# Ledger of designs, part 142: peptides against a protein of PDB entry 3ESW

Target 1, 322 residues: chain A of PDB entry 3ESW
Amino acid sequence: NNIDFDSIAKMLLIKYKDFILSKFKKAAPVENIRFQNLVHTNQFAQGVLGQSQHLCTVYDNPSWHSIVLETLDLDLIYKNVDKEFAKDGHAEGENIYTDYLVKELLRYFKQDFFKWCNKPDCNHCGQNTSENMTPLGSQGPNGEESKFNCGTVEIYKCNRCGNITRFPRYNDPIKLLETRKGRCGEWCNLFTLILKSFGLDVRYVWNREDHVWCEYFSNFLNRWVHVDSCEQSFDQPYIYSINWNKKMSYCIAFGKDGVVDVSKRYILQNELPRDQIKEEDLKFLCQFITKRLRYSLNDDEIYQLACRDEQEQIELIRGKTQ

## One batch from the design tools (peptide; made by RFdiffusion4, then SolubleMPNN)

Design b2_p20_4_s3 (from b2_p20_4, 10 letters changed)
Fold by OpenDDE base, seed 5:
Structure b2_p20_4_s3 (fold): chain B 322 residues (1-322), chain A 20 residues (1-20)
Amino acid sequence: as target 1 above (322 residues)
Amino acid sequence: KEEEFKFLVELALKQLEEEL
């Protein structure tokens, strides 16, 4: 009995495609009821939904992409990418070029373009005066700051001249192209837009314990890759749990095509209690939002994304990130 | 074909790991 393994594999693939496509049909009434009840009764679920409504779509703005590309020194960036690709990349194939691009964008962003702002410089005393700044607290935006999606403004007093300096926490990434300074929120926000402006598949990763970063889908590595603009880090998901010894409970990735719990990639030790939502409800929530984000996609796009989802889940279960 | 078969094996293994 020569089991035609090829025929069985083809049959299984067809059945699997049909099964996947069936999962991405319009939600049944029972699923809608479960979803509405979950987001109404669970604050964490409501928070994830609220974030998805912004983070999954805000960066898909062609006008913003044009502004970014006009603002960056593309000649310098591509010169550096071409230089590194010429050394090592030709032997590995064309797909590795994008990995070199992301690595150069990390370098360029941290070293040449953006600045970390623990405290602002004094507006009166000028550059390198942040050491003289005393925090007075936070307040709401003024009329000018409100134009740039500013939720809060940190207020500082200069110990030298006594003047007040405002540090508005802008959420408008186009304003951040002008200000070119911030903390992890501003860094991740603008860097996510920068990566999207190059046509890359990017997710925004929110950590409940006050950090944020990106993931990029590498066609060369055929997986999601950790990217932290603050750390100039590429493919180092362990830095938080191991290097920082950070305690964490949830890491949620937000992209145009889905919402995914990526906690298993980053929480390697010192796991905090996951007590904000039931695990089955979180899985359901992420799947439900992901389904909604894919409603306009064709069958081939749905299938390709579902294959990526399954590969990622296999990776997360097996712990084979490297 | 080999990549498709490998993928199907990985899916089957994932399913087994989830049932375990």
Scores: peptide ipSAE 0.024, ipTM 0.640, DockQ to the pose 0.200
Fold by OpenDDE base, seed 2:
Structure b2_p20_4_s3 (fold): chain B 322 residues (1-322), chain A 20 residues (1-20)
Amino acid sequence: as target 1 above (322 residues)
Amino acid sequence: KEEEFKFLVELALKQLEEEL
């Protein structure tokens, strides 16, 4: 009896598609109740929800994409990408070109465009005076700073001239195109927008232990790729756990199409207690938010994204199949 | 059941990819 494997596979795929589509239907009343109870009773869940409401959608702004593309030296960027692509000599097509683009954007952003700011330069003394700056604390934004989604302003006094310099922590990435300085938050915020402006599939990864980075979906590698603008890092998810010996508990990725616990990709050692939420509740939360983000998608889009999600879960469980 | 079904689909997909 030749098992018609093709027929069975087709039948399984149809049933699987139907199953997946059934999961992404409008949440049942019981799921809504569970969700509401979770976010009202668990602070971590409320935090994840709050972040998702911003991070999953804020970068999908065509006007911002245009401003970014007008601001960057695209001629330099593409010249460098073309140069590196030409060296590889492999006709691996457009998919690998995008990986080169992301690598060049990492280079360009860190080397040519944006600046790390532990302390600001003194507004009075000028450039390279940050060493003379003493932190006085933080305060709320003034009327001008508040226009650019500024949550806090760090205040510094110059030890040389005694003047006060303000370092507003802007959350408006368009303002960051002007200021061109910040810490991991500003770096990741603007760099996420930059990647999105090139039409890339990008997630913002939040780590509970005060770091943030990106993931880019590489069509060439057919997976989510770690991208850290601060480190000029591409596909090095191990840098935090191994190179930095960082202790971490949660890494949550926020994208337009979903919220995913990506902790397994980055937490390779020195795992901190995951005591902020039950694992089942976190899984439910991420799935519930993801479902909401996909409510407007068609059946084929939902299915394709679900297949991608499963591939990612396999990767996270098995590790990189070398 | 869900994990088993996912596994079966993954297996089926992998088999299809190997036969293609």
Scores: peptide ipSAE 0.027, ipTM 0.605, DockQ to the pose 0.070; fails the geometry check
Fold by OpenDDE base, seed 1:
Structure b2_p20_4_s3 (fold): chain B 322 residues (1-322), chain A 20 residues (1-20)
Amino acid sequence: as target 1 above (322 residues)
Amino acid sequence: KEEEFKFLVELALKQLEEEL
């Protein structure tokens, strides 16, 4: 009897799909209790939950996407992408075009669009006066600054003219399209929105040790790709641990479809103690939030995303990019 | 189909690695 291997494979796939879908059912009462206890008793868990409530959904705003696309020099961007794609992209198919797009967006953002701001220029003395600025501390936003989701304002005094310059730390990415300056937080915030505005699957990566970056899902590479707008970096997850010799404990990725501990991708050496939460509790937390984010998705969408999740987990465990 | 089968094998390997 010729074993119909195709029939067996189909049956296995059906059973596997059903098994996967069963994992994404509404949380059992015991899981809800565990979740509530965890976020109530563990500050790190509460922080991850709070970040997920913002970062997982805030960038899914079609009005913001339109404003971004109207603000960027799309003609320049696509001209450069087309130029790079024409050199070598034709052999790899259409999916590689998106990788070229992200690389150009990194270039454009850092070189043409946004500015790093250690210290602001003096509002009175004008451009290139940041060297004359002395930090006085931080304060709350005024009435105007509060309109743009500003949590803190850094205050600087000019050593030359004595005037005070305010540097609001805006969290409204639309305001950042106007101001076009900031540090890692502002860079990553706006750049995440920019990538989303091109219809890309993007995650915001939070590092506990005061850095933030993006990941984008490359259809060409069939994996999540490290993207750092500050560094104009594409697919260089090692830069923090190896190049910077940075010590890190946690890297958490926040996307519309899930929350994932991506620490294994970025923490290659000099690992700090992971003492903020039990590993099993962190795993549970990320899975629980991910399930909630997917409650409105259909079975096929859930299955496809679950397959991506498993592939990523294999990558993270084996250190092999497929 | 071949990619799906490969994926299932990888999943099985992952499960084995987690159990070991």
Scores: peptide ipSAE 0.018, ipTM 0.582, DockQ to the pose 0.203
Fold by OpenDDE base, seed 3:
Structure b2_p20_4_s3 (fold): chain B 322 residues (1-322), chain A 20 residues (1-20)
Amino acid sequence: as target 1 above (322 residues)
Amino acid sequence: KEEEFKFLVELALKQLEEEL
């Protein structure tokens, strides 16, 4: 009896597709009740939901993408990408080109485009005067600063001239294209938009312990790849736990197609207590938000994303980052 | 097809790992 393995494989794939699609149907009333109760009773869940409402959609703005692409030196970027791709990329196939692009964008952003701002320069004394700046505290935005989604303004006094310099912490990434400076928040915010502007699949990763970075979905590597613009880092998820010896509790990735707990990718040692929410409730929350983000997608899109999700979960369980 | 099959095997392995 020649078992038609091809027929069996096809049948299994069909059944699996149907099974996956069944999970992405509209939430049952009981799931909605559980979700509502969770976000009303758990502050961490409220935070994750609030972040998802912003971070999952804010970067999907075609007008912003155009402004970004008009602002960047695309000729330089593509020249460098093409040069590196021509050396060794042809042997690995066309899909690796996007990895070269992201690596060049990391280089360009850190070396040529954006500046780390621990302290601002004095507005009166000019460039390279940050060493003379003393923090006085923080305040709310003024009327001009408030136009650019500014939550906080850091206030500094110049030790040389005595003048006050304001360092607004802008959350408007378009304003950051002008200011060209910030800390991890501004770096990650603008860099996430930059990557999105090239049509890439990108997630914003929030770490509870005051760091943020990106993930890019590499078609070449067929996985989510760690990307930190501050560190010019590509595919080095270990840098926080191992190199920095950073203690961490939660890393949550926010993308247009889902919210994912990626803590297992980045928290390799020195894990802090995960006491903000029950693990089952966090899993439920991320799945529920992800399901909502996909409600308008067709069956094929849902299936492809679900396959990607399962591959990622396998990776996270097995610890295979390479 | 081979990639899809590998994926299904990996999925089955994941399910086994979650049940253990």
Scores: peptide ipSAE 0.020, ipTM 0.602, DockQ to the pose 0.197

Design b2_p20_4_s4 (from b2_p20_4, 10 letters changed)
Fold by OpenDDE base, seed 2:
Structure b2_p20_4_s4 (fold): chain B 322 residues (1-322), chain A 20 residues (1-20)
Amino acid sequence: as target 1 above (322 residues)
Amino acid sequence: SEEEFKFLLKKAIEELEKEK
């Protein structure tokens, strides 16, 4: 009895695909009730939902991508990428080129384009006067600042001239292309948009302990790669836990296709209590939001993404970046 | 894990499809 292994394999694949697709169907009424109860009763869940409503979609704006590409020195960027790609000498194809692109974008952004701003320079005294600035607190945006999705404005007084300088914390990444300064929030916000503007698959990673960074899906490495614009860091997920000795509880990745708890990638030591939500509820929440984000996708897209998700989960469990 | 098993099954099937 020659077992038609081919027929069995095909049948298993079909059944498996159908099973996977069944998970991404419209949520059952019971799941909706669970979700609603969770977000209404758990503040952390509400926060994750709120972030997902913004971060999962805001960067998928073609008009913004065009503005970014028009603003960056693409000639310099591609010149540098081509130069580094030529040095590697390996015909590893287009996939590795994208890794070089991300590395150059990290360099360009930190070295040539954007500035870290702990304190603003004095608007009156000019450049390199931040040392003379005393924080007075924060206030709401004025009428002009409010046009650029500004939540808060930090107020500083110059110790030299006595004038007030405003540091608006803009959330509009297009405004950040103009201002070209900020802290981790502004850096990550604009850099996420920059990466998206090159057609890359990018997630925004929120850490509960006041840091944010990106992940890029490398087709060459076939995995999500840590990317921190502030640190000019590529594929160094350990920098927070090990190098900074940072204590962390949650790292949540927000992308167009899903919300994923990536804490296991970054929290390697000094784990803080995960007491904001039950683990099962967090898992449910992320899956539920992910399901919603994929409602418009076709069966093949859903299946491919589900396979990617499974690969990521295996990676996160094994701790081996293959 | 069930997920790992499913992944391995998929890989095994994909490999079987390539050997054709």
Scores: peptide ipSAE 0.023, ipTM 0.541, DockQ to the pose 0.072
Fold by OpenDDE base, seed 5:
Structure b2_p20_4_s4 (fold): chain B 322 residues (1-322), chain A 20 residues (1-20)
Amino acid sequence: as target 1 above (322 residues)
Amino acid sequence: SEEEFKFLLKKAIEELEKEK
């Protein structure tokens, strides 16, 4: 009985593909009811849904991509990438070029383009006057600030001249190309758009404990890679738990093709209680939103993304990020 | 896990397809 292993393998592959595709069909009425009940009754679920409605789609704007590419010093960026690629990249294949690009964008963004703003400089006294600034609190945006998706404005008084300086927390990434300053929110927001403008697969990672960063899908490494613009960090998911000794409960990644709980990649120690939602409900929520985001994709696209999802889940279970 | 099994199965099938 020569078991035609080839025929069996082909049959199994067909059945496997059909099974995967079946998971991404339109949600059954029971799943819709479960979803609606979950987001209505659980605040954390409502928050994840609200974030997904913005973060999964906002960066897929071709007009914004053009503005970004026109604003960046592309000649400098590609010169540096080409230089690093010429040293080591040719031996590793063409796919490594994109990793060098992301590393250079991290360098360029932190060193040449964007500024960390703990406190603003005094508008009257000029540069390097942030040390003289006293926080007075926060208020709503004025009429001009409201044009740029500003939810909060931090108010500072200069101890030297007594004048008030406003630090609007803009959520419009195009405005951030002008202001070129902020904290982790502004850094991650604009840097996510920058990476998307180069045609990269990028996710925005939200941490419940007041930090945000990116993930980039490396074709060279064939996995999602940690990217933090604030830290100029590439593939260092351990920096929060180990280097910072940060306590964390949830890390959720938001991309155009899905929402994924990536907590296992980043929470290596000092885990806080995961008490905001049941684990099974969080898994269901992320899968349900992901399914909705993929409704317009063809069968081949769905299958390829599902294969990436499975590889990522295995990586997260095995703890082999390096 | 079921996911690991499916992944390994897929990889095994892909390897068999390359040997043809």
Scores: peptide ipSAE 0.020, ipTM 0.553, DockQ to the pose 0.070
Fold by OpenDDE base, seed 1:
Structure b2_p20_4_s4 (fold): chain B 322 residues (1-322), chain A 20 residues (1-20)
Amino acid sequence: as target 1 above (322 residues)
Amino acid sequence: SEEEFKFLLKKAIEELEKEK
């Protein structure tokens, strides 16, 4: 009897798909209890949940995407992308074009569009006066600043004229299109929105040790790619651990389709104690939030994303064994 | 890993489906 290997393969695929889909079913009562207990008792878990409620959904705003695309110099961007693509991109197919786009967006954002702000310029003395600014501390937003999701305002005094300059830390990325300045938080916030506005699959990566960056899913490379707007960095996950010799404990990626512990990608040396949560509880938390984010997706979408997740997990495991 | 095995199994099955 010729074993119909094709029939067996089909049956195995069906069973595998069903198995994968079963993992994304509505959480059992016991899982809900575990989740509620975890976020109630563990501050780190509560923080991850709170961040997920904002970061996983805030950038999926079509109105914001339109405003971004209307604000950027798209002619310049695409001209540069086309130029780079014409050099060597044709051999690798259309999917590589997006990698060139992200690289150009990194260049454009850092060099042409946004500014790093350690200290603001004096509002009275004008440009290039930040050297004369002394920090006085921080305060809450005023009525105008509060309109743009401002949690804190840094206060500076000019040593030359004595006037006070306010540096609002805006969390509204549309306001950042106007102000065009900030630190890692403002950079990553607006740049995440910019990448999303081009229809890219993007995650916001939070590092516990006071840094933030992006990941984008490259269809060409078929993986998540490190993207840091502050550093104009593409696919250099090692820069923090190796180049900066930064000590880190947690890197958590937040996207519309999931929350993932990506610490293994970025923490290559000088690992700090991971004592904020049990590893199994963190894994459970990320999986639980991811399941919730996918509840509205169809079976095929769930299956495709699950396959992507598995591929990423394999990548993250192999990176530690090398 | 179990995840690697599942991934490899999926890929093997996908390859078998393409050879039709």
Scores: peptide ipSAE 0.022, ipTM 0.541, DockQ to the pose 0.072
Fold by OpenDDE base, seed 4:
Structure b2_p20_4_s4 (fold): chain B 322 residues (1-322), chain A 20 residues (1-20)
Amino acid sequence: as target 1 above (322 residues)
Amino acid sequence: SEEEFKFLLKKAIEELEKEK
């Protein structure tokens, strides 16, 4: 009996696709109740939801992408990308070019474009005066600062001239194109937008233990790649747990197409208690939000994303980058 | 895991489709 392997394969693929698509159907009433109860009773769940409402969509702004591309030195960026790409003997059109682009954007951003601001320079004394700055605390934004989604302003006094310098913590990434300074929050915020402006698939990764970074989906590597603009780091998810010996409990990735617990990628040792939510509830929450983000997608888009999700889950389970 | 099984199954099917 010649087993028609082709027919069986096609039938299995159809059934598999249908099965996958069935998971992304509109949430059942019971799931909605579970979700509502979870976000109303669990503060961590509420926080994840709140972040998803902002981080999953805010960077998908075409007007912002245009402003970014007009602000960056694209000639320099592409010159450097082309140079490094050619140096390694790659042919034009290889998917690996995007990895070179992201690496150059990391370089450009850290070395040429943005500045780390532990303390601001004194507005009166000028450059390299941050050492003379004493923190006085934080306050709310003034009327001008409030225009740029500023929640907090750090206040510093210059020990030399006695003048007050304000360091507004802007959440508007377009304002950050002007200010070109900040800490991990500002770095990650603007860099996420920069990557999105090049049409890349990007996620914002939030760590509960006061750090944030990006993930880029590499078509060459066919996986999510760790990207930290502060560290000029590409594909080094181990830097926090191993190099920094950082203790961490949760890492949550926020993208346009989903919310994913990526803790297993980054928490390799020194795991803190995951006591903020039940693991089953966190899994449910991320899946529920992900379903909502995909409600407008067609069956083919849903299927492709589901395949990507499955690959990622396997990677996270195996602890090996495929 | 169920996810791993599904992924492996999908890959196996995709490989069978390429061998045509």
Scores: peptide ipSAE 0.020, ipTM 0.520, DockQ to the pose 0.072

